# Ledger of designs, part 133: peptides against a protein of PDB entry 5VZU

Target 1, 271 residues: chain A of PDB entry 5VZU
Amino acid sequence: GRTLEDIFHEHMQELILMKFIYTSQYDNCLTYRRIYLPPSRPDDLIKPGLFKGTYGSHGLEIVMLSFHGRRARGTKITGDPNIPAGQQTVEIDLRHRIQLPDLENQRNFNELSRIVLEVRERVRQEQQEGGHEAGEGRGRQGPRESQPSPAQPRAEAPSKGPDGTPGEDGGEPGDAVAAAEQPAQCGQGQPFVLPVGVSSRNEDYPRTCRMCFYGTGLIAGHGFTSPERTPGVFILFDEDRFGFVWLELKSFSLYSRVQATFRNADAPSPQ

## One batch from the design tools (peptide; made by RFdiffusion4, then SolubleMPNN)

Design b2_p20_8_s4 (from b2_p20_8, 14 letters changed)
Fold by OpenDDE base, seed 4:
Structure b2_p20_8_s4 (fold): chain B 271 residues (1-271), chain A 20 residues (1-20)
Amino acid sequence: as target 1 above (271 residues)
Amino acid sequence: SENDKKAQEITLALDEKKAK
């Protein structure tokens, strides 16, 4: 039978061949599109921009991180044999924070899987409910032909008199102890470790993270066949580093900010 | 196919083996 090693060798040969075919085809049909950096907003989780992925045999992967209200997006600047440039490789739901357990429980892949899948079901429910509200809101604009019903003169009902006896019911204001939302300690990084069995190209990932969010990653076959969204975790390490845990793929991708300053990379002002 | 998803897992796992 084919060994795993044989399958690996065949797949590596196919990837090299695909890369060769793509590079040879691109010499004839390169469309250059200017990339603009997204404008920074005060409410952005971190500064938007270009990030270098350190994962995969495809070489240098560049992703643009951008913020869109309560969503973040990673857009591929570099394509690979599976996913072309311009695709949204990751979509992050900033509404759905993932709370990581302690370090001992973070090593348990099944615990992380449980947490992520519970959030995935909440996101699906919210999408179904929001789809129903948008559907019902359109259905009720049936054309009410407001036939002008003739203004029947409403008779002036008599002004009954003023006997406002002031009932002094001194209802004690129940101290609703507003549970002081402990200011989310946005500053203290929590200890971070990958679950056992999650593959990481480099063991040199940050061992502390600021925040985690539910997200989906795009996966596809070669030539962008059967594209689908897989659940994952966006890990914010710092201002310049984030990761994505691909839950179904049991893999981790680390992204680091491209420190190069690009002159004239600002988006043209919307006219 | 399930094989193409495995191919991505495989590619990631190969890069780990070459970096060791």
Scores: peptide ipSAE 0.029, ipTM 0.669, DockQ to the pose 0.106
Fold by OpenDDE base, seed 5:
Structure b2_p20_8_s4 (fold): chain B 271 residues (1-271), chain A 20 residues (1-20)
Amino acid sequence: as target 1 above (271 residues)
Amino acid sequence: SENDKKAQEITLALDEKKAK
């Protein structure tokens, strides 16, 4: 029987061959596009830019990290057989911080899974509620065709029913439990370990993390077939490193800043 | 390593799960 190693070796050879075929087919039609680095904003979680990472079986990928208000995005600069360049490999919701448990409980994949799925359901509810508010606003401008309904007669005013005493039912104002804005403690990194059963290609991931956020990752079959978003965890380690835990995939991708100085990589000033 | 083998298994199982 094929060993898992043989199957992987064959699969990796196939992926390399596919990548070679794709790159070679385009060899005569390589469109070079200039990539501009996104402008840095003061409110950006870290400096935006190019990151190198390991993504699944596809090996080394280049991703552009950018910030869009309360969202961050990882955009593929390198394509793979599944997901072409220019796709958003990760989307991070900076509104939904994930608190990792203690280091012992971080080893429990089911606990991380529970935490992530609870946040996923909140994000889904918020999207449904925000969708309803946008829907109700459009319905009211039906043209009131003022059909002149005829003047049917004044039925009589029935009489003076009596003096109902105002019951003083002092309904206590239900304390709106102010959702405690957990202060963004910019503080000390917490100990970090991958859950048991999460695959990492690199065991040399940082053992402390600064912050974690809910996010979604893009997955697809070969040729970008059946693209879907899966839940995950964005892990900020430091200014130059982040990770993504693909929850359903039980995999971890580590991304490190590309330290190469690019001459003239700044976006042209908006004219 | 044993971790590489498991990474491989997960990756393969994912690619197979999407090919079905």
Scores: peptide ipSAE 0.019, ipTM 0.614, DockQ to the pose 0.353
Fold by OpenDDE base, seed 2:
Structure b2_p20_8_s4 (fold): chain B 271 residues (1-271), chain A 20 residues (1-20)
Amino acid sequence: as target 1 above (271 residues)
Amino acid sequence: SENDKKAQEITLALDEKKAK
């Protein structure tokens, strides 16, 4: 049988070969496209911009983080053997916050998996309901002529009977104490640890997080074969750091802001 | 293939094992 070491060597040879093929293709046809930094908005969760990630065996990735109303997106600036540049590596739903359990229960991968899959199912239901409302609204405008369906008759079925016992039971109106939605204390970071069995290339991830959201990550085979979106968790650590937990891959990617200032990289003002 | 996804998991686990 192949050892884990044999499989590693075969996979590393394939990655080197793919890197060689891609670089050799670029030598024959280089296309340069200017990128612009997205404008920052007051309602953005953090300042948009370039982030550097460590993505497993793919090495160093550059992604552009941008905000689009209640969604955030990570766009690949660097391609890899699986996913070309310009693809949405992560899509974050800012409507669907993930509530992490206490630090003890955060070690349980099955608990995180349960929470994420419940949110995924809600997102799927909301998409189905919103699709039905858009579909039904178009169908009703056909002027169906009101053919007068005939008046079938009055059958009088009968009158029984009286008994009136007036039981007084004055049930006091239990004050439904509206459970005041405790304003989510947006200020204090929660202790954070990766679940057991989630691989992190470095143990040097932040041990406190601000917020977590449901998201999906793009995965594909070599040459962008069979691309699919998998469920995950976006972890906001601070203004300059976020992570993504790939649930199905049991992996964690850490992204850190690129601190380089670029001259003339701002998007042209919309005229 | 399922093998390529699994190869990434194995590559990560072996990189962690070589860094220890």
Scores: peptide ipSAE 0.027, ipTM 0.671, DockQ to the pose 0.103
Fold by OpenDDE base, seed 1:
Structure b2_p20_8_s4 (fold): chain B 271 residues (1-271), chain A 20 residues (1-20)
Amino acid sequence: as target 1 above (271 residues)
Amino acid sequence: SENDKKAQEITLALDEKKAK
């Protein structure tokens, strides 16, 4: 049977050949597109910008992180044989925080899977409900014909409703034990570990995370065949590092900020 | 194909084995 190494070797040869074909075929038609850095906003979770993926055998993977209200996006700056440049590799829903369990239970992939899938179903329900409200709101602008309804002075009738007796129902004050919401310690990062069986190209990932969010990742076959969104977890480690757990792929991608300063990389102000 | 999505998974997973 083919070993995983044999499959890898064949796949690496295919990737090298594809890269060679692409670089050789475009000898006459290289379109250079200027990339602008997204402007930073006060409400941005971290500074937007370029991040280097450390997960790919494809070499240097660059992703642009940008914020769009309650959503974040990772856009591929470098393409690979599966997913072209300009595709949204990750889409993050900043409305749906993932609460990681304790460090012991974080090793359980099935627990992470349960948590993520529960959030996915909530996101789907909210999308269905919000789709109904947007549909009903457009229907009622029927032309209000301005019929001049006359001012009829309808009279005062003073009906004295009767003396309903106060029933003394002594409802016991149920002790609403206010579960003291332990103040979420807003500043301390949570201990972080990957679940057992989640692949991470490097074991050198941050062992503390600030927060996690529900997201979806783009997966495809070679030549961008059968593209689909899979559920995952966006993990914010710090200002310069984030990760994405691909739940179905059982893989982890680490992204680190590109520290290079680019002159004139800001988007031109809309004149 | 299911194999091509596995190629992305394999590309992610087998780079671990080369880094060891």
Scores: peptide ipSAE 0.036, ipTM 0.689, DockQ to the pose 0.085

## One batch from the design tools (peptide; made by RFdiffusion4, then SolubleMPNN)

Design b2_p21_1_s1 (from b2_p21_1, 14 letters changed)
Fold by OpenDDE base, seed 3:
Structure b2_p21_1_s1 (fold): chain B 271 residues (1-271), chain A 21 residues (1-21)
Amino acid sequence: as target 1 above (271 residues)
Amino acid sequence: SLEQKYLELAKKLPKSYSYEF
């Protein structure tokens, strides 16, 4: 019978052939669409823009990073046989920070998996609770039948106001020590290592990270069949580098800023 | 077709091999 290895080799041969067909289509017809760079905002975690990302078997792909309030998005600019261009390859929830353990415990994939899955369940609970509040508010616009207010008249009477004494209780102004929000310490970089059994295309990834967040990655079969979101970890290394750990795929993508400058790439001003 | 052969192979792979990112 075919081994799992034989099946995997056949899968990879077919992936290569699909990639060849996609590239060969450019000789026949090209549709060009202008891509605009997202505007930078003060609250953006890092400058938005183009990144080159490592996608295992696919190699290098171009991803646009953009910020949308408490969410970040990676959008594929280059597509592959699984996920076409214009899809949101990663969605990051900037409300849900991941705390990495020490370096010894970071090598344990099961520990990282536990931490990520606990955050995933919190995100699901918050989505269910927010869905219930939005549902209850719409029900009460029953038609106010305009029942006619009848007019009638009654008059009575005047009675007295008793003396309630002003108690002087001189409560001392407790000094509300305004807990100075410690300026979010630009977090001292934490030592970083990939868990055992997480595949990285390159061993040359940053060994120090600033912060991590919960996120989801898009996965699909070839031809974009049965697309689904899988849990992962967004890792901010610096202003120009971030990573994504694909938990279910046991893979790591490293994203590095494209240093090229583009003319006429700014988004048109909202009119 | 090549595509049909591909789809039939992908159905035989474990989920971890049939899905890419």
Scores: peptide ipSAE 0.309, ipTM 0.668, DockQ to the pose 0.225
Fold by OpenDDE base, seed 4:
Structure b2_p21_1_s1 (fold): chain B 271 residues (1-271), chain A 21 residues (1-21)
Amino acid sequence: as target 1 above (271 residues)
Amino acid sequence: SLEQKYLELAKKLPKSYSYEF
């Protein structure tokens, strides 16, 4: 029978052929859209910008990484037969840090799967609770028909006098031991390895990571059919490299910053 | 299962590969 590897190889050949056909078809009415780089903010996890990714069979892709408060987004700049350009290929929840275990336990795919699925359930619960708060807050604006009750001029009740003696109740300042939030040692990379059975295109991925976060990746059939979000892990390696583990696919995508300088790539100031 | 991995992978493939299990 065909192996999954055979299917991947055939798929890679088909994708290359499709890309070749699309790029060689001069009769295609090409719509060009100007892409602007997102402005960098001090609170951005890394500098936003263009990253080149390798998606195994999908080959080389360009993704824009951008930050939106407690969320990061990877937006496809290059489309593929499944997912068109402009789609959010990855959405990262920066509120939900993934703590990787030691290297021995990082080799265990089931342990990573457990950790990610537990975070997925927390995210679902928070979305349900936040949906209820937003729902309940809208329900109580019944139209207060504020009938203008006529302002009866209620009289000047007199100035009662001053003598409230200040009781010196010397409440002891309870030492609120501010649990010093240990400054998240943002700087020390932890050892990193892919779980056994996670497919990487390259074995030369970084062996240390700074931070990991819960995220979702977009998957779809040909022509963007049945698009869905699948759980995964965003892995920050350094200022110029991140990865995404597609949990259900058991695959890893590595992204590296595009080192090209672009002139006039900044978003126009909103006039 | 290998089947589930295949089905999830097939959702990213441009063509339906038939995996005969």
Scores: peptide ipSAE 0.023, ipTM 0.584, DockQ to the pose 0.092; fails the geometry check
Fold by OpenDDE base, seed 1:
Structure b2_p21_1_s1 (fold): chain B 271 residues (1-271), chain A 21 residues (1-21)
Amino acid sequence: as target 1 above (271 residues)
Amino acid sequence: SLEQKYLELAKKLPKSYSYEF
């Protein structure tokens, strides 16, 4: 029978040949679109912009990082035979931090899987509860055909001025113990290592991370067939580097900021 | 097309190996 290795080699040969065909088609018909860099906001986790990401067998791809309130988004600028350009390769939920264990437990893929799947279930529950509140609010507006009752002229009752003496009810200021929002500890950099069995194209990833968040990555078959979202972990290393752990694929993508300066790449101000 | 031939081959792969990111 074909081994998993034979199947993988055949898949890789097919993928390489698809890439060759798509690359060779660029000589015949190119559509050029201007790319605008997203504006930076003060509350953005890092400066938005272009990153080069590692995509396993695909090699290096260009991704635009942007922020959308409590969500971050990676959009493919370069496409491949599975995921075309313009697709959202990663979606990050900045509401759901991932707490990594110590270095010994970070090597355990099953521990990372447990942590991510627990957060995935919370995200699913929040989506169900928010769906129920939106559902109950719509059900009560049955169109009561309020028959137009005839406007009887209400007589002008005279304005008696009430001499309402304001009683000084000295309500004691109940000490609302303002729950001191624990200052978001700018997380001292945590030692970071990939779990055993997670593939990285290069071993040259940062060994310290600032913050981690729950996210989903987009996966598909050849020709963007049956696209689905897989759970993962966004790893913030520094201002210019982040990672994504693809949990089900057991793969790691390292994203590094494109250091090239582009003239006239700023988004036009919304008119 | 060559693309159709590859799509047909990809359908014969285990789903876990035919999905890429």
Scores: peptide ipSAE 0.315, ipTM 0.665, DockQ to the pose 0.291
Fold by OpenDDE base, seed 5:
Order: C-alpha cells, then sequence, then structure tokens
Structure b2_p21_1_s1 (fold): chain B 271 residues (1-271), chain A 21 residues (1-21)
C-alpha cells in the first residue's frame, strides 16, 4: 500500500512539475520587477521584510511582511500554482488579539476554532456597522431641481419678545477617556503548541509565542480560481519568526526572516 | 506539450488537493 509519505512525495512532485510548467510558460516573457523593502515604522509590531515560509503542500515560499496601521500583510514574492506572486497570502488584524488558552487547551482544535470564530464574528459586525455609517451619509443629496417657486412677498411682523435668562448649565463635557490603546506590549512569551490535527511540515516550530492576532489567509484553486479568504491565527514568535494557522485547512505555515542583506533595496525616498 | 502536461496534471490535482496536505 502507499504510505502517507509516498502520497505526499508524489503530490510534491506533481506540485513541483506544475510550478515548473507555470514558470516555463513565461520563460520567453520574463518581466523583472524591482521589489522594495517596506520602510520600518516605530509602531511596527516587528521589522517588516522578507520571510521564508512553508505553505502546506506548496513547500517553500517567500513572503514580504508589511505593516499598514492596525493591519499587517503578507504578500507573496514567489507565486505558486494556486496563488500568483503579488497576492496577499495573509492579512492580519492587529486590533483583534487572540488569547491562547493554557498549553493543555491549546491542543484542542475546537477551542482554538471557537476563539477564532468568535473574533471573526466581531470583525464582521464592525465591518457592517462601519458600512452603515458610510452608506447613510451619501443618500440625501438628490439634486433638488430648484423649481423656481414664485415671488410671494410675505410680510413684516417685528415682535421683540423678551428676557429669558441664559441658564449657565455648564454640563461638563464628560471626558470620554479614550481608552489609551495600550501599545501592544510584547507580552511575556506564552508556551505554544499546535492543536491536535493541525498539520505542520515540520515539528520544529517555536514552542513559545509572544502574541497572536486574528487574520485571514488567501486560498484558491489552480490558476487562481475561486479565490477566498479563510480565517486563521497569526502567531508572533519573535522578531524573526511568525506563523499562520489556517483554521479551515487545519494547517500551519511557519515564516522565518530572510537574513540576507540587500543593497539598494530601500524604497526610493518620496521626491 | 507543456500545456498538455499541465492539463493532465490539473485534472489529477483537485482544487483542494494543495490544501489537503
Amino acid sequence: as target 1 above (271 residues)
Amino acid sequence: SLEQKYLELAKKLPKSYSYEF
């Protein structure tokens, strides 16, 4: 009988062949595009840059991590048969921290699933509420055709009525203490383990994480067909390593910083 | 052709197959 390892090996050979076919179709039409490293900002969760990842059966990929206010983005530098280069493989919501349970309960996939889905519903509610405020403001400027209603000369009356004392009711504007979003303190590292039934390409992932956030990953069929966003967990391990748990796929991708120094890789200064 | 090989492969590899592993 085929071992599971034999099936994975055959599948990997097929994916490598498919990658080769895709790349070879463009051999005569290679457009080289310069990639710039994102500028680092003080509020960036970690230094932005290139990370080497493992993505399910697709093997090794290169992802650019960048920060966009309260969002982080992993952009594919290497394409694969499903997701082309330049697509956002992961999108992280830094507003929605995930608190992992203790190490025993972290092994329970259903507990992680519950936590992630509860955050997903909060994100959906916030998107619906923000969509309603933007929608109501635009509706009412129908062009009132100013029909030229005629000249009626309505009259004078002057009445001076009197004194009403201005009551001084100095309603103190209640200081809406803007809950100072505590800068995401790099919490003490928490023990980390993948849930049972979440696949990883290797068991050599960090066993301590700094923090986790809700995010979405991009999945698609071959040739980027039917692309969709699946819920997941971004796991910050350290300055040079992060992971993504693909909840629906029950898979884990580990990303490690590319330690190569690139000359002239900085974005041109805005002139 | 490479295209024929791709089409043969794409028939063997379900859309989900890349994520089932």
Scores: peptide ipSAE 0.015, ipTM 0.523, DockQ to the pose 0.344

Design b2_p21_1_s2 (from b2_p21_1, 13 letters changed)
Fold by OpenDDE base, seed 5:
Structure b2_p21_1_s2 (fold): chain B 271 residues (1-271), chain A 21 residues (1-21)
Amino acid sequence: as target 1 above (271 residues)
Amino acid sequence: SLEEKYLELAKKLPPSYSFEF
């Protein structure tokens, strides 16, 4: 039978071949596409823009980070053999902050896995509940065939009189405990370490993180086959660095801001 | 089996991935 090592060896050979094909295509046909940088918003977790990263054995990638209300998105600027350019490599749910344990328990992959999977389940429940509210509202506009109900005579109901005493039922305004949006404490940086068994291409990752969020990463086979979203952790280190832990892949990608200044990279103002 | 699921997942994994069974 095929061993796991055989599959990895074959996959490595295919990856090298696909990379060679992609690089060799640059000699024959270049499609130039303009990339616009997202405008910065005051509510953005960090400045949006281009980040350079590494994803496992795939090598260097360029990702555009953008913010969309309570979501962040990493969009591939560089394609790879598995995932073409323009795909959303990561989607971050800024509603679901992950609290990392102490540094000792951060080494435990199973503890991180537990925390992430509990958040994933909450996200699934919220999606199911929101789907039900949207579904029930559309069902009841069955065409009421206006059967012409015959004009039953309006019986003159008598004019009984006025004496409704105003009951001052001082209904206490139920304190809608506004779920205190925990202010995005730009908290003091927490000590950070990768769990045991999480592969990083670079051992030189930041050892302090600002905050973490639940997210999903896109994975696929070669040629974008069987694409799926896998759970992970977005780790904000600082204004210029973030990471993503691919939980099921036991891998870590580090992304660093591209410090290059681009002229005329701003989106054209909508006329 | 669990192993078959891992073998299928391995097709999507980076070549540097290792499974601990």
Scores: peptide ipSAE 0.027, ipTM 0.578, DockQ to the pose 0.079
Fold by OpenDDE base, seed 1:
Structure b2_p21_1_s2 (fold): chain B 271 residues (1-271), chain A 21 residues (1-21)
Amino acid sequence: as target 1 above (271 residues)
Amino acid sequence: SLEEKYLELAKKLPPSYSFEF
């Protein structure tokens, strides 16, 4: 039967050939699209913008990071043979923070896998519950054939007088114990290490992280075939660096801010 | 199986991923 090695060998030959074809075609008629940088908002986790990263054998990739309320998105600026430019490679759920264990337990891939899969199951449950509320609300609009009931005449019922004595019903203030939302401790940077068996093309990753969130990455075959979302962890290191752990792939991608200044790259103000 | 899942993932992964195992 086809082995994992056979699949990798065939896929390697295909990728080498595709890269050769694409790199030999720099003389092709290239279509250029203007890219606008997303505007920064005060509540953005970090400044949005262009980040450079590595994804698998594709080499240097450019991703636009943007914020959309309690979600972040990484959009491909550079396409690859699997995922074209303009696709959302990563989607981050800023509602679902990942708490990393101590540095010793961070080396255990099974512990990270457990934590991520528990969060993934919670996200699925929340989606099912929200789907049920939307489903039950639509069922009751049966077509009320409002038969036009005839206009019965407005009998002018007389103005009865004002004698509303204010009953002082002293309703005891039920102590709604407001569950103190534990102030989101602005996470002091914790020691960070990749789990054993998670591959990194860049061994020079930050050894401290600020916070982590649940996310999903997009994977596909060549030509964007059978695209699917795989679970992962977004790791914020600092203002200019983040990572993504691809859980099922056992890989880590490091993204660093593009330090180039772009003139006239700001999004036009919404008119 | 875990192997079938690995084979399906491997079809979508760059082969350079195998050199890191």
Scores: peptide ipSAE 0.027, ipTM 0.597, DockQ to the pose 0.071; fails the geometry check
Fold by OpenDDE base, seed 2:
Structure b2_p21_1_s2 (fold): chain B 271 residues (1-271), chain A 21 residues (1-21)
Amino acid sequence: as target 1 above (271 residues)
Amino acid sequence: SLEEKYLELAKKLPPSYSFEF
């Protein structure tokens, strides 16, 4: 039979060949597109801009991080054999914060999976409810004048009685101590570790995170075949670093801000 | 097979995924 090693060798050979084909296509025509940096907004979680992914089998990955109200997006600047440039590699829902457990329970992949899948179901429910409200608003066609059929006066049924005594028992109002949502300590990041069995290229990732959110990543076969969204966790480490845990793939991607200053890279002001 | 399923997943892996052998 094929060994697991044979399967990985075949995959790597196919990936190298696809990468070679994609790069060799440039011999015929180069199309240049100007990229503008997204404008920074006060409500942006961090400064938008270019981020470099950790290298993998596809090599250099550059994404543009941008904010769109309660959503963030990572757009591919570099294409690869699976996903072309301009695709949204990650979509983050800033409404759905992920609360990581303590550092001991963060090692448990099944616990992270449970938390993410519960949030995925909430997102699905909210999308269904919002779809129903938009559907019902179109269905109110005009008032059919339904003529008033005279409903007959149905009958009297009867009387039963009596007495039972007014037991006074003055149950003290148990003070429902509103569990004050401890304001998430905005200053000290939470200790962070990858779950056991999540692959990272390097163990050199930040061991402290500021906050996490539910998100989805785009995955596809070679040549952008069978593209699908897979659930994951966006991890904000600091102003210049974020990660994405690909839950179904058991993989972690680290992204670091491109520190290069770009002259004239700001979008023209909307006239 | 399980192997074919792993190969299909491997083909969809993000660019940051390294198969370290």
Scores: peptide ipSAE 0.031, ipTM 0.625, DockQ to the pose 0.094
Fold by OpenDDE base, seed 4:
Structure b2_p21_1_s2 (fold): chain B 271 residues (1-271), chain A 21 residues (1-21)
Amino acid sequence: as target 1 above (271 residues)
Amino acid sequence: SLEEKYLELAKKLPPSYSFEF
C-alpha cells in the first residue's frame, strides 16, 4: 500500500511540477506591479519592509511585513501554487503576547499548543463581544421622529441666596501607590527552541527571541482552494529576523530582512 | 482517516513546505 512517505513524495513531485508549469506559463505574460515599502513609524515593533523566507526545495519567498496599529501583517510578494501574491500569509495580533515557558517546557509541543489555543479562545471572545457592542450600538438609532413639541416659555423662578459655607472636609490624600508599570524589559531576549516534532528546514534558527505574539497564518490548496486561517506564533528574534510557528502544521518558517536598499520604494504621499 | 487529514493538511501547506521525511 502507499506509505505516508510515498504520498508525501508524490505530493512534493506534484508541487515541483506545478511550480515549473506556473513559472513556464508566466514567462510569456508577466504583469509587473510596483511595490511600495510601508512607511516606518516610531511605534513599529521593528522596521517594516521586505523579508525573505527560505523554504525547502522551493527557494525564496518574499513577504512584506507591515504594521497597522496593534496588528502586524505579512503580505506575500511572491505567490505560490497555493497562495497568490498579495495575500496576507500571516496576521499578528500585537495585543496578544505569547509568553514562552522555560527552555525545558518549550520542547513540549502540547504546552505551546495549550498556550496558543487559550489565546485563540480569548481573541474569539473579544471578537464576539466587540461584535455585540457594534450590533447594540446600531439597534438603538430607531428614527425618533422628534415631533417638535412647542417650547412653552416656563417662568423665571427666583434667585435664592448665597450662603454656601465651605465645609473644610480635609480628606486625606490617599496615597495612590502608583503601580510602577514595570518598564517593559525590551532588552533581554529569552532562550528559544522549537518544540519537539515541529519541522524546521534547518536547525540554523536564532536560539534567543525578544518576544512572541499570537497570530494566524493562511493555508490553502492548489489554486487557492479552501483557504483558511490556522493559529500560530509570531516570534520576533531581532530587528532583521522573525519566525512563525504553524501550530496545526507543526512547522516553523524563518524570515530574514532583505538587506537590499531600494531607491524610490516609498509610497507616494496621497495627493 | 489520519492519513486523509495529513493529506488535506499537506495540500494546504505552502508548496515551499518541504516535508523532511
Scores: peptide ipSAE 0.026, ipTM 0.611, DockQ to the pose 0.096

